# Ledger of designs, part 24: peptides against a protein of PDB entry 4GXB

Target 1, 277 residues: chain A of PDB entry 4GXB
Amino acid sequence: VPTEEVSLEVLLSNGQKVLVNVLTSDQTEDVLEAVAAKLDLPDDLIGYFSLFLVREKEDGAFSFVRKLQEFELPYVSVTSLRSQEYKIVLRKSYWDSAYDDDVMENRVGLNLLYAQTVSDIERGWILVTKEQHRQLKSLQEKVSKKEFLRLAQTLRHYGYLRFDACVADFPEKDCPVVVSAGNSELSLQLRLPGQQLREGSFRVTRMRCWRVTSSVPLPSGSTSSPGRGRGEVRLELAFEYLMSKDRLQWVTITSPQAIMMSICLQSMVDELMVKKS

## One batch from the design tools (peptide; aimed at target 1 W210 V212 S214 L235)

Design b2_p15_7_s2 (made by RFdiffusion4, then SolubleMPNN; from b2_p15_7, 7 letters changed)
Fold by OpenDDE base, seed 1:
Structure b2_p15_7_s2 (fold): chain B 277 residues (1-277), chain A 15 residues (1-15)
Amino acid sequence: as target 1 above (277 residues)
Amino acid sequence: LTLYDVAHFDNPVFL
């Protein structure tokens, strides 16, 4: 791609647009720095955020596709998809809420965390009771961002990334689930017919390994399951989980976001490795 | 018949 100056739109979690002038040859870090500069985010806080490729749904929600890698050219990565539904989003890229303390010390960092958290609550990514919701709304009305975040940090699935509804083979084959990644786990929420909402928690420390599988069904004479069109790529995330002492079991999630789930797992592992060092 | 492309990851923090 020839090197040209271009205007690139980067979204915050709340849909706020940040327009930056970059080169088509600028790598992910260069674009991230440009976004930081536009927001007046200090350089020492840039590392707490990443750029993500997302698909904007009709309701304005974001389906996370993947994190942009360091060698990528964000302008090319998003425009090559030739669809206006694909966006670049700035989001915090750490899992431990303890790192919020560093980010919250800065006005811009505080604003970014606040905007993200408000959005995550509004989207139902962070789970709240009626009373908690009332308290959060009161703090939001007062624009008490620090207090809002301190309360939010105590909430279920704070800091989690929620995926689109998908299918898992746990606890039963072809079980509809909603997967969320955070706090060094994958949470699988499910509601079986006639049952209450259940959550399966899969801690990363109990995963021996995981894999992402991309499969293309070949024309075989066997009746493919009626729901997926012939020839569509199927993505799966499978992890081998220690269910009990000396009992490993594979759990498989079928999702277009399997790559993003794997990226989350790796990111959580990396953060845990840093904490152990 | 299905063609697979697999990426495998071992977990260094597995207990």
Scores: peptide ipSAE 0.487, ipTM 0.898, DockQ to the pose 0.716
OpenDDE base, seeds 2, 3, 4, 5: peptide ipSAE 0.473, 0.484, 0.478, 0.480; ipTM 0.894, 0.898, 0.894, 0.894

Design b2_p15_7_s3 (made by RFdiffusion4, then SolubleMPNN; from b2_p15_7, 8 letters changed)
Fold by OpenDDE base, seed 2:
Structure b2_p15_7_s3 (fold): chain B 277 residues (1-277), chain A 15 residues (1-15)
Amino acid sequence: as target 1 above (277 residues)
Amino acid sequence: LTLYEVARFENPVFL
């Protein structure tokens, strides 16, 4: 693609649009800096945020596809997909809520965290009781952003990324689950037929390894539904988990977001490594 | 089914 100046739309978690003028050849960091400049986010806070490729659903929700890597050209990455459903989203890119303290010292950082948190609650990514919801709404009405965040930080799945409904082989084969990544874990929420909602927590520190696999289903002969001609690539995330002393078990999640899940795992691991140093 | 491993990660923080 020839280098030219273009207008690029970057969304916040709440769907607010940030328009930046960038070069088609600008890499992820260049675009991120442009977004930061547009928002008046100071340079020392840029590292707390990342650009993500997402698919916007019909209801306006975002399905996270992947984090944009440093070598990528965000304009090319999003436009090459030739679908308006794909968007670039700015989101915080750390897991430990302790880093919120650094970000929320700045007005713009505070606003970004607030907007993201409000959105995450509205989308059901952060789990709230009725009473907590009432408290949050009261704080929102008062525009008490710091207090709102402090309360939100105590909530279940604060800082988690929630994925689209998918399938896992745990606790049973072909079990419908909702996966969320955060707090150095994968949370699997499931409801088996006739059973109550259950949650499995898989801590990253108990994962020996993980892998992403891609498979193409062989065209099974019979069901001639004409339209879905492109063999749907099946992505899976599998991790080997220490269930008990000296007992490792593979858990496999089948999801088109397997890559994003893996990115989250790596990101959580990286953050844990920084804390150990 | 041709299964391709796209990526594999060993966890350095595995306990």
Scores: peptide ipSAE 0.581, ipTM 0.942, DockQ to the pose 0.770
OpenDDE base, seeds 1, 3, 4, 5: peptide ipSAE 0.576, 0.578, 0.574, 0.575; ipTM 0.942, 0.942, 0.941, 0.941

Design b2_p15_7_s4 (made by RFdiffusion4, then SolubleMPNN; from b2_p15_7, 8 letters changed)
Fold by OpenDDE base, seed 5:
Structure b2_p15_7_s4 (fold): chain B 277 residues (1-277), chain A 15 residues (1-15)
Amino acid sequence: as target 1 above (277 residues)
Amino acid sequence: LELYPVAEFENPVFL
């Protein structure tokens, strides 16, 4: 691609648009720095955020596709898809809420975390009771961003990334689940027929390994799953989990977001490695 | 079914 100056739109979690002038040859970090500069985010806080490729749904919700890697050219990565549904989103990229303290010391950092957290609550990524919701609304009305975040940090699935509804082979084959990644785990929420909502927690420290697989269904006749057209790529995330002492079991999640799930696992592992050092 | 393994990761923080 020839090097040209272009306008690139980067969204915040709440859908706020940040327009930056960049080169088509600018890598992910260059674009991230341009976004930070546009927002007046200090250089020392840039590392707490990343750029993500997302698909915007009809309701304005974001389906995370992947994190943009360092070698990528964000302008090319998004425009090559030739669909306006694909967007670049700025989001915090750490998992431990303790790092919020560093980010919250800066006005811009505070605003970014606040906007993200409000959005995550509105989208149901963070789970709230009626009373907690009332308290959060009161703090939002008062524009008490620090207090809002402090309360939010105590909530279930704070800092998690929620995925689109998908299918797992746990606890039963072809079980509809909602997967969320955060706090060094994958949370699988499911409701079996006639049962209450259940959650399975898979801690990263109990995963021996994981893999992403891609399969193209051969046009074999009969098993057209009604909703998938002929030739759709099937992505799966599988991990080998220590269920009990000396008992490993594979768990497989079938999801178009399997790549993003794997990226989350790697990111959580990386953060744990930093803390262990 | 051509399964292409995209990537396998060993977990360094496995217990």
Scores: peptide ipSAE 0.400, ipTM 0.860, DockQ to the pose 0.760
OpenDDE base, seeds 1, 2, 3, 4: peptide ipSAE 0.392, 0.392, 0.392, 0.393; ipTM 0.859, 0.859, 0.859, 0.859

Design b2_p15_8 (made by RFdiffusion4)
Pose (drawn by RFdiffusion4):
Structure b2_p15_8 (pose): chain A 263 residues (1-190, 198-221, 229-277), chain P 15 residues (1-15)
Amino acid sequence: VPTEEVSLEVLLSNGQKVLVNVLTSDQTEDVLEAVAAKLDLPDDLIGYFSLFLVREKEDGAFSFVRKLQEFELPYVSVTSLRSQEYKIVLRKSYWDSAYDDDVMENRVGLNLLYAQTVSDIERGWILVTKEQHRQLKSLQEKVSKKEFLRLAQTLRHYGYLRFDACVADFPEKDCPVVVSAGNSELSLQLREGSFRVTRMRCWRVTSSVPLPSGGRGEVRLELAFEYLMSKDRLQWVTITSPQAIMMSICLQSMVDELMVKKS
Amino acid sequence: SLHLLQFVENPAFEP
């Protein structure tokens, strides 16, 4: 891509706009640094956040497509799709909530975690009852951002990433499920199954050839993971999802974080 | 028919 200065909108998890001037040839880290500079996020906290490509739904919710890799050009990644529904999003990119402590030591870092947690609750990524949700919106007005986040860290599925509803062959073939990734596991809500990353020997991402539109082709995507169900018993679990690649990225990210910790 | 896009072995696997 010829080098040219352009304006790029990067959204926070709640949809707040962050406008940055970047080059069409800038890579993911360059764009991330420009966003951090605009937000006044310290350099030493940039590694706790990443940029994601998402599809914004009619209701404003985001369906995560992929985390942008180091070699990618974010301006090109989003513009090449030729659709205003696709957005670049900044979000925390670690899994263990112990790292929230490092981020919350800074006002901007705390503000970012607060903003995405509020959005996570509003969009049902964090699981609360109708009554609890009522209480939370109230506590939100009455408590500091820090206190609100400490409470949120104890809520069900805090720190998880939620995927569009899809199907899986667990427990039975073609079961409708909601899949979420977090806390070193995949959660399948059918009843529920919890599949620990440390019990996955491997996972595979498969795709059909592109098919005519039922002007975009369609692909059937699957994410299958080989799971140690019990001693010396491995069983494949298959999820059929247009977001199979994002799920695979989350599994790799969670495995990588476990290994960094182990080291 | 499905075609492999990615295969990943888990280094954190616990048998």

Design b2_p15_8_s1 (made by RFdiffusion4, then SolubleMPNN; from b2_p15_8, 7 letters changed)
Fold by OpenDDE base, seed 5:
Structure b2_p15_8_s1 (fold): chain B 277 residues (1-277), chain A 15 residues (1-15)
Amino acid sequence: as target 1 above (277 residues)
Amino acid sequence: PLYLVEEFENPVFEP
C-alpha cells in the first residue's frame, strides 16, 4: 500500500470516536501513540492499552476479533475487511487490577478506565447486583470516578472480556455457553433450560496447553444444516485442563472468537510470567 | 478437512 496520510477512527470502549491522522504505513504502536497524543495520555501510560479489531454488532455491541499485533498496519487491517462493521477499539490490556492504580493517577488514564468500566457494566460484562447497580449509579451521578472504579474493582468479572455466546463440550456436549476471560481464568457460564446459572472456572495455571483449530468444512453433499453456507470457517479453542490430580481433560470451545480467546490466554500467561520474575 | 492447528504450551502450568 502506498504511504499516504489518512484519517483513522479509533473507538473507546464506550463508542467515543477518536480521529487521528496517521500514515497508512504506521504500525500498531505508531497509531497507538497518535491516539494517546490525541487524548493527552502520557507516554508512560501507553503500554497499559492496546488496539483491538472488533466487529460492531447491530445493537452497537463489540465482538472482539483480535488484538492488533505490533507488525500490523491498523489502517490496512481494518480497511482490508471492506466492511464498516469492523472497528479499531482502544482498551486496557492488562488483567491485574493493581495496575489500575498507576493508570488512575493520571486524569486521562482515569477517564479511560472509567469510560471502559461504565461500558462494561452497561453491556453486562461486569456482573452487578441491584444494590451495587444503585451504588454505581449514585457515584456516576456525582461524577466520582475514583470511587466508582474502586467499587467496580470489587465486582464479579471486573476486568474480564466477555465473548459472544458459543458452544462448548463442557460440562456436556454441545452446551451453549458464554465465555469470559479475566483474572487468569476462562469462565464458562451456562444456563440450561429449567436450571440455575452454572459457571465453570478454568484457571490458566491448570491448563497444560491450549490450541486453536481452524477448519473448513468439506462440501459434504446433501445434509448441510440449512443456515451455514458451505464455506464457513470453523474455529475452536481447546485446552487441556487438570481436572484433578493426574487427570487431564480436553475442553473444547467452538467459537468465531477462538483466536481472541487464545490471545487472552497468552496475555494472561505473559502477565503471570512477569509476576513470577 | 484442512486443519490449521496452533498449539501453545503453558509455562505457568502447575501440575
Scores: peptide ipSAE 0.567, ipTM 0.934, DockQ to the pose 0.747
OpenDDE base, seeds 1, 2, 3, 4: peptide ipSAE 0.562, 0.566, 0.562, 0.565; ipTM 0.932, 0.933, 0.930, 0.933

Design b2_p15_8_s2 (made by RFdiffusion4, then SolubleMPNN; from b2_p15_8, 5 letters changed)
Fold by OpenDDE base, seed 3:
Structure b2_p15_8_s2 (fold): chain B 277 residues (1-277), chain A 15 residues (1-15)
Amino acid sequence: as target 1 above (277 residues)
Amino acid sequence: SLHLVAEFENPVFEP
């Protein structure tokens, strides 16, 4: 791709558009720095954020596709898809809420976390009770961002990334589940017919390994979800989990976001490694 | 056909 100056749109979690002038040859970090500069985010806070490729759904929600890697050219990565539904999103890229303290010390960082958190709550990524919702709304009305975040940090699935509904083979085969990644775990939420909502928590520290696989379904497979065309690639994330003492079991999640799930796992692992060092 | 795209060992695995 010829090196040219282009205007690139990067979205915040709340859909706010940040336009940056970059080169087509600028790598992910270059673009991230440009976004940071545009937002007046200090250099020392840039590392707490990453650029993600997402697909914007009809309702405006984001389906995370993958994290942009360092070697990528964000302009090329997004434009090559030739679909306006794909966007680049800036989001925090750490899992431990303790790092919020560092980010919140800066006005811009605080604003970014606030906007992200508001969005995550609105999207149902963060689970709230009615009372908590009332409290959050009150704080939002007061524009008390710090207090809002402090309350939000206590909420279930704070800091989690929620994926689109998918299928897992746990606890039973072909179970519809909603997967969320955060707090060094994968949370699998499911509601079986006639049953209450159940959650399986899979801590990363109990995963021996994980894998991403790709398969092409044979035409004879009747389980075409109505929206999947013939020949759609099936992605799966499988992890080997320590269910009990000396008992490892594979859990498989079938999802178009399997790659993103794997990226989340790796990211959580990386963060844990940093903490152990 | 199933193709392995990637496999990752977990260095923070605690057996």
Scores: peptide ipSAE 0.566, ipTM 0.932, DockQ to the pose 0.791
OpenDDE base, seeds 1, 2, 4, 5: peptide ipSAE 0.562, 0.563, 0.562, 0.563; ipTM 0.931, 0.931, 0.931, 0.931

Design b2_p15_8_s3 (made by RFdiffusion4, then SolubleMPNN; from b2_p15_8, 8 letters changed)
Fold by OpenDDE base, seed 2:
Order: C-alpha cells, then sequence, then structure tokens
Structure b2_p15_8_s3 (fold): chain B 277 residues (1-277), chain A 15 residues (1-15)
C-alpha cells in the first residue's frame, strides 16, 4: 500500500470514536501514540493499553478477534478485511487490577478505565447483583469515577474479557459455554438443559500447555448450510489442565475466537512472569 | 482436514 495520510477511526470500549490522522504505513505503536495524543493520555501510560481488532455485532457489542501486533499496520489490517463490521478498539491490556492504580492517577487514564468498566458492566462482562448495580448506578450519577472503579474492582469478573458463546468438550462433549479470560484464568460458564448455571475455573498456573488449531473441513458432499459465511475454518483452543494431583486432562474449546483466547493466555502468562521476576 | 497447530508451553505452570 502506498504511504498516504489517512483518517483512522479507533473506538473506545463504549463505542466512542477517536479519529486520528496517520500514515497507512504507521505501525501499531505509531497509531497507539496518535490515539494517546488525541486523548491527551501521557506517554508513560500508553503501555497500559493496546489496540484490538474486533467485529462489531448488530447490537453494537464487540467480538474480539485479536490484539494488533507491533509489526502490523492497523489501517491495512482493518481495511483489508473489506467489511465495516471490523473496528479497531482501544482497551487496557493488563490483567492485575493493581495496575489500575497507576492509570487512575491520570485524569485521562481514569476516564478510559471508567468508560471501559461501565461498558463491561452494561455488556454483562462484569457480573453484578441487583444491589451492586444500584450502588454502581448511584456512583455513576454522582460521577464518582474513582469510587466507581474501586467498587467495580471487587466485582466478579472485573477485568475479564468475555467471549461469544461457543462450544467446549467440558464437562461433556459439545457443551455450550461462555468463556471469559481474566485474573489469570479462563472461566467457562455453562447451562446444560434442565440444569443450573455452572462455572468452571481454569487457572493459568495449572495449564501445562495450550494450543490453537486451525482446520479446514474437507468438503464433505453434504449440503452446505447456507448461513455459514466465507470461512469454513474451524478454530479450537485446547489446554492441558492439571485437574488433580498427577492428573492432566485436555480441555478443548471450539470458537472463532480461539486465537484471541490464546493471546489472552499468553498475555496473562507474560504478566505473571513479570511478577515473578 | 488441513491442520495448523501452534502449541505453547506454559512457563508459569505449577506441577
Amino acid sequence: as target 1 above (277 residues)
Amino acid sequence: PLYLVEEFENPVFEA
């Protein structure tokens, strides 16, 4: 692509649009810096955020596709998909809520975390009771962003990324699940027919390894279900989990977001490694 | 089926 100046739209978690003028040849960090500058986010806080490729759903929710890598050209990455559904989103890129303290010291950082948290609650990514919701709404009405965040930090799945409904082979084959990544774990929520909601927590420290598998089904002569769009690609995330002492078991998640799940795992691992150093 | 597999070992695994 020839180097040209272009206007690039970057969304916040709440759908707020940030327009930046960048070069088509600008890499992810260059674009991130441009977004930071536009928001008046200080340079020392840029590292707490990342750009993500997402697909915007009909309801305005975001399905995270992947984190943009350092070598990527965000303008090219999003426009090459030739679909208006794909967007670039700015989101915090750490897991430990302790880092919120650093970000919250700055007005812009605070605003970004607040907007993200409000959105995550509204989308049901953060789980709240009726009473907690009432408290949060009261704080929101008062525009007490710090207090709002402090309360939110105590909530179930604070800081988690929630994925689209998918399928896992745990606890049984072909179980419909909702996966969330956060707090150094994968949470699998499932509701089997006639059963109550169940949650499986898979801590990263108990995963020996994980893998992403991409497969193209052989054209079986059977009827093309008309509704599956272009990509016959099946993605799976599998991890080998220490279920009990000396008992490893593979868990496999079938999801178009398997790559994003793997990125989350790697990111959580990386953060844990930093804490151990 | 054509399979592409990428595997990651976990350095923070606690055995």
Scores: peptide ipSAE 0.561, ipTM 0.930, DockQ to the pose 0.755
OpenDDE base, seeds 1, 3, 4, 5: peptide ipSAE 0.559, 0.559, 0.556, 0.559; ipTM 0.929, 0.928, 0.928, 0.930

Design b2_p15_8_s4 (made by RFdiffusion4, then SolubleMPNN; from b2_p15_8, 6 letters changed)
Fold by OpenDDE base, seed 5:
Structure b2_p15_8_s4 (fold): chain B 277 residues (1-277), chain A 15 residues (1-15)
Amino acid sequence: as target 1 above (277 residues)
Amino acid sequence: ELHLVEEFENPVFEP
């Protein structure tokens, strides 16, 4: 692609648009720096954030596709998809809420975390009781961003990334689940007919390995069911989990976001490795 | 079926 100056739109978690002038040849870090400069985020805080490729749904919700890698050209990555549904989103890229303390010391960092957290609550990514919601709204009305975040940090699934509804083979085959990644785990939430909400927590430290599988159905000549177009790529995330002492079991999640789930796992593993060091 | 598989070993696995 010829090097040209272009305007690139980067969204915050709340849908706020940040327009930056970049080169088509600018890599992910270059674009991230441009966004940081536009927001007046200091250089030492850039590393706490990443750019993500997302698909914007009709309701304005974001389906995370993947984290943009260092070698990528964000302008090319998003425009090559030839769909306006795809967006680039700035989001925090760490899991441990302790790092919030570093980010919150800066006004811009505080605002970014606040906006993200408000959005995550509004989207139901962070789970809140009625009373907690009332408290959060009160703090929001007072524009007490620090206090808002401190309360939010105590909430269930704070800092988690919630995926679109998908299917898993746990606890039963073809079980509809909502997967969330955070706090060094995958949370699988399910509600079976007539049952209460159940959650399976899969800690990363109990995963021996994981894999992403991409399968293209071969055009088998037989009249497969009319609705699924012949060419849909199926993605699966499978992980081998230590269910009990000396008992490993594979858990498989079928999801278009399997790649993003794997990226989350790797990111959580990386962060844990840093803490052990 | 063409299957692409990427497998990751977990260095923080605690058996």
Scores: peptide ipSAE 0.566, ipTM 0.931, DockQ to the pose 0.748
OpenDDE base, seeds 1, 2, 3, 4: peptide ipSAE 0.564, 0.565, 0.564, 0.563; ipTM 0.930, 0.931, 0.927, 0.929

## One batch from the design tools (peptide; aimed at target 1 I259)

Design b2_p16_1 (made by RFdiffusion4)
Pose (drawn by RFdiffusion4):
Structure b2_p16_1 (pose): chain A 263 residues (1-190, 198-221, 229-277), chain P 16 residues (1-16)
Amino acid sequence: VPTEEVSLEVLLSNGQKVLVNVLTSDQTEDVLEAVAAKLDLPDDLIGYFSLFLVREKEDGAFSFVRKLQEFELPYVSVTSLRSQEYKIVLRKSYWDSAYDDDVMENRVGLNLLYAQTVSDIERGWILVTKEQHRQLKSLQEKVSKKEFLRLAQTLRHYGYLRFDACVADFPEKDCPVVVSAGNSELSLQLREGSFRVTRMRCWRVTSSVPLPSGGRGEVRLELAFEYLMSKDRLQWVTITSPQAIMMSICLQSMVDELMVKKS
Amino acid sequence: SFTSATNTLTENPAFE
């Protein structure tokens, strides 16, 4: 892409706009640094956050497509799709909530975690009852951002990434499920199954050839993981999802974080 | 974007 200065909108998890001037040839880290500079996020906290390509739904919710890799050009990644529904999003990119402690030591880092947690609750990524949700919106007005986040860290599925509803062959073939990734596991809500990353020997992403539109082709995507169900018993679990690649990225990210910790 | 079928396997180094 010829080098040219452009304006790029990067959204926070709650949809707040962050406008940055970047080059069409800037890579993911360059764009991330420009967003961090605009928000006054310290350099030493940039590594706790990443940029994601998402599809914004009619109701404003985001369906995560992929985390942008180091070699990617974010302006090109989003513009090449030729659709205003696709957005670049900044979100925390680690899994262990112990890292929240490092981020919350800075006012901007705390503000970012607070903003995405509020949105996570509003969009049902964090699981609360109707009554609990009522209480939380109230506590939100009455407590500091820090106190609100400490409470939120104890809520069901805090720190998980939620995927669009899809199907899986667990427990039975073609079961409707909601899949979420977090806390070193995949959660399948059918009843529930919890599949630990450390019990996955491998996983595979498969796709059909592109098919005529039922002007965009369609592809059947699957993410299958080989799971150690019990001693010396491995079983494939298959999820059929247009977000199979994002799920695979989350599994790799969670495995990578476990290995960094082990080291 | 997809132009053909794919099959990509990833091994888990954290497997127990």

Design b2_p16_1_s1 (made by RFdiffusion4, then SolubleMPNN; from b2_p16_1, 6 letters changed)
Fold by OpenDDE base, seed 3:
Structure b2_p16_1_s1 (fold): chain B 277 residues (1-277), chain A 16 residues (1-16)
Amino acid sequence: as target 1 above (277 residues)
Amino acid sequence: SFTSALDLTFENPVFE
């Protein structure tokens, strides 16, 4: 792609559009810096955020595809998909809520966290009781962003990324699940027929390894996979989990977002490594 | 039946 100045749209979690003038040859960090500058986010806080490629669903929800890598050219990465449903989103890229303290000390950082948190609650990524929701709404009305965040930090799945409904082989084969990543874990929520909502919590520290696989149907299989969107490719994330002492078990999630899930795992692992250092 | 096109395994250094 020839190097030229272009206008690139980057969305915040709440759908706010940030237009930045960048070069088509600008890499992810360059674009991120441009976004930060546009928002007046200080340089020392840039590292707390990343750019993500997402697919905007019809209802406005974001399906996270992947984190844009350092070597990528965001303009090319998004435009090459030739679909307006793909967007670039700015989101915080750390997991430990303790880092919120660093970010929220800055007005812009606070606003970003607030907007993201509001959006996550509205989208059901953060789970709230009726009473908690009332309290949050009250704080929103007062525009008490710090207090809002402090309350939100105590909520279930605060800071988690929620994925589209998919399928897992746990606790049984072909279980419909909703996977969320956060707080150094994968949460698998499922409701089996006639049963209450159940959650499986899989801590990253108990995962020996994980695997991402991509597979295609064999030519002999003429039938397209029912319910599968574009393409016949099946993506899976599997992780070997220490269920109990000396008992490892593989858990496999079949999802188009398997790559993003893996990215989340790696990101959580990286953060844990830093904390252990 | 499927054939594998990608298979990446990641070892977890923070595994306990």
Scores: peptide ipSAE 0.556, ipTM 0.918, DockQ to the pose 0.537
OpenDDE base, seeds 1, 2, 4, 5: peptide ipSAE 0.553, 0.554, 0.552, 0.554; ipTM 0.919, 0.918, 0.918, 0.917

Design b2_p16_1_s2 (made by RFdiffusion4, then SolubleMPNN; from b2_p16_1, 5 letters changed)
Fold by OpenDDE base, seed 2:
Structure b2_p16_1_s2 (fold): chain B 277 residues (1-277), chain A 16 residues (1-16)
Amino acid sequence: as target 1 above (277 residues)
Amino acid sequence: SFTSATDVVFENPVFE
């Protein structure tokens, strides 16, 4: 792609559009810096955020595809998909809510966290009771962003990334589940027919390893088209989990977002490693 | 049935 100046749209979690003028050859960090500059986010806070490739669903919700890597060219990465449903989103890229304190010290950082949190609540990523919802709405009406965040930080799945409904082999084969990543864990929520909502929490520290597998259908007589169509690839995330003392068990999640889930796991691991150092 | 095209494994250094 020839180096040209282009206008790139980057969305916040709430769908707010940030337009930046960048070069097609600008790498992820360059674009991130441009976005930060546009938002007046100070340089020392840039590292708390990342750019993500997402697919915007019909209802406006975001299905996270992956985090843009450092070597990538965001303009090329998003435009090469040749679909307007793909967007670049700015979101915080840490898990420990303690880091919110650093970000909240700045007005822009506070606003970003606030907007993200409001959106996450509205989208059901953060789970709230009726009473909590009332309290949050009250704070929102008062535009008490710091207090809003402090309350939100106590809520279930605060800081989690929620994925699209998918399938897992736990607790039973082919179970429909909703996976969320956060707080150094994967949360699997499921509702089996005639049963109440169940949640399995899988802490990263109890995962010996994880695996991402990409599979394609076996050639069959019915598959006449030589070209791989979109949707033919099956992605799986499997992790070996310490269920009990000396008992490891594999759990497999089948999801188009398996890569993103793996990225989240790695990110959580990295953050934990930093804490241990 | 599917055939595996890629398999990427990650060892967890924070495993306890």
Scores: peptide ipSAE 0.512, ipTM 0.899, DockQ to the pose 0.561
OpenDDE base, seeds 1, 3, 4, 5: peptide ipSAE 0.509, 0.512, 0.510, 0.512; ipTM 0.898, 0.899, 0.898, 0.898

Design b2_p16_1_s3 (made by RFdiffusion4, then SolubleMPNN; from b2_p16_1, 6 letters changed)
Fold by OpenDDE base, seed 3:
Structure b2_p16_1_s3 (fold): chain B 277 residues (1-277), chain A 16 residues (1-16)
Amino acid sequence: as target 1 above (277 residues)
Amino acid sequence: PFTSATDQTFENPVFE
């Protein structure tokens, strides 16, 4: 792609559009810096955020595809897909809510966290009771962003990334599940017929390893996975989990977002490594 | 019925 100045749209979690003028040859960090400058986010807070490639669903929800890598050219990455449903989204890229304290000290950082949190609640990524929801709405009406975040930080799945409904082989084969990543874990929520909602919590520290697998249907195969066309790639995320003492078990998730799940795992691992050192 | 195309395994350094 020839180097030229272009207008690139970057979305916040709440759908707010940030237009930045960048070069087609600008790498991810360059674009991120441009977005930060447009928002008046201080340089020392840029590292708390990342750019993500997402697919906007019909209901406006974001299906996270992957985090844009450092060497990528965001303009090319998004436009090469030749679909308006793909967007670039700015989102915080850390997991430990303790880092919120650093970001919240700045007005722009506070606003970004607030917007993201509001969106996550509205989209059901953060789980709230009726009473909690009432309290949150009250705080929104008062525009008490700090108090809102403090309350939100106590909520279930605060800071989690929720994925589209998919399938896992745990606890049984072909279980429909909703996977969420956060707080150094993968949460698998499922409801089996006639049963209550169940959640499997898989802490990253109990994962020996994980694997992303891509596969294609056999040519002779007549059946494809539901929603997938013939010849479409199937993605799986598998992790080997320490279920109990000296008992490792593989758990496999079949999802188009397997790559993003893996990215989340790596990101959580990286953060834990930093804290451990 | 699928055939594996590619896989990538990641070892976890924070595994307990």
Scores: peptide ipSAE 0.527, ipTM 0.895, DockQ to the pose 0.554
OpenDDE base, seeds 1, 2, 4, 5: peptide ipSAE 0.523, 0.525, 0.523, 0.525; ipTM 0.895, 0.894, 0.893, 0.894

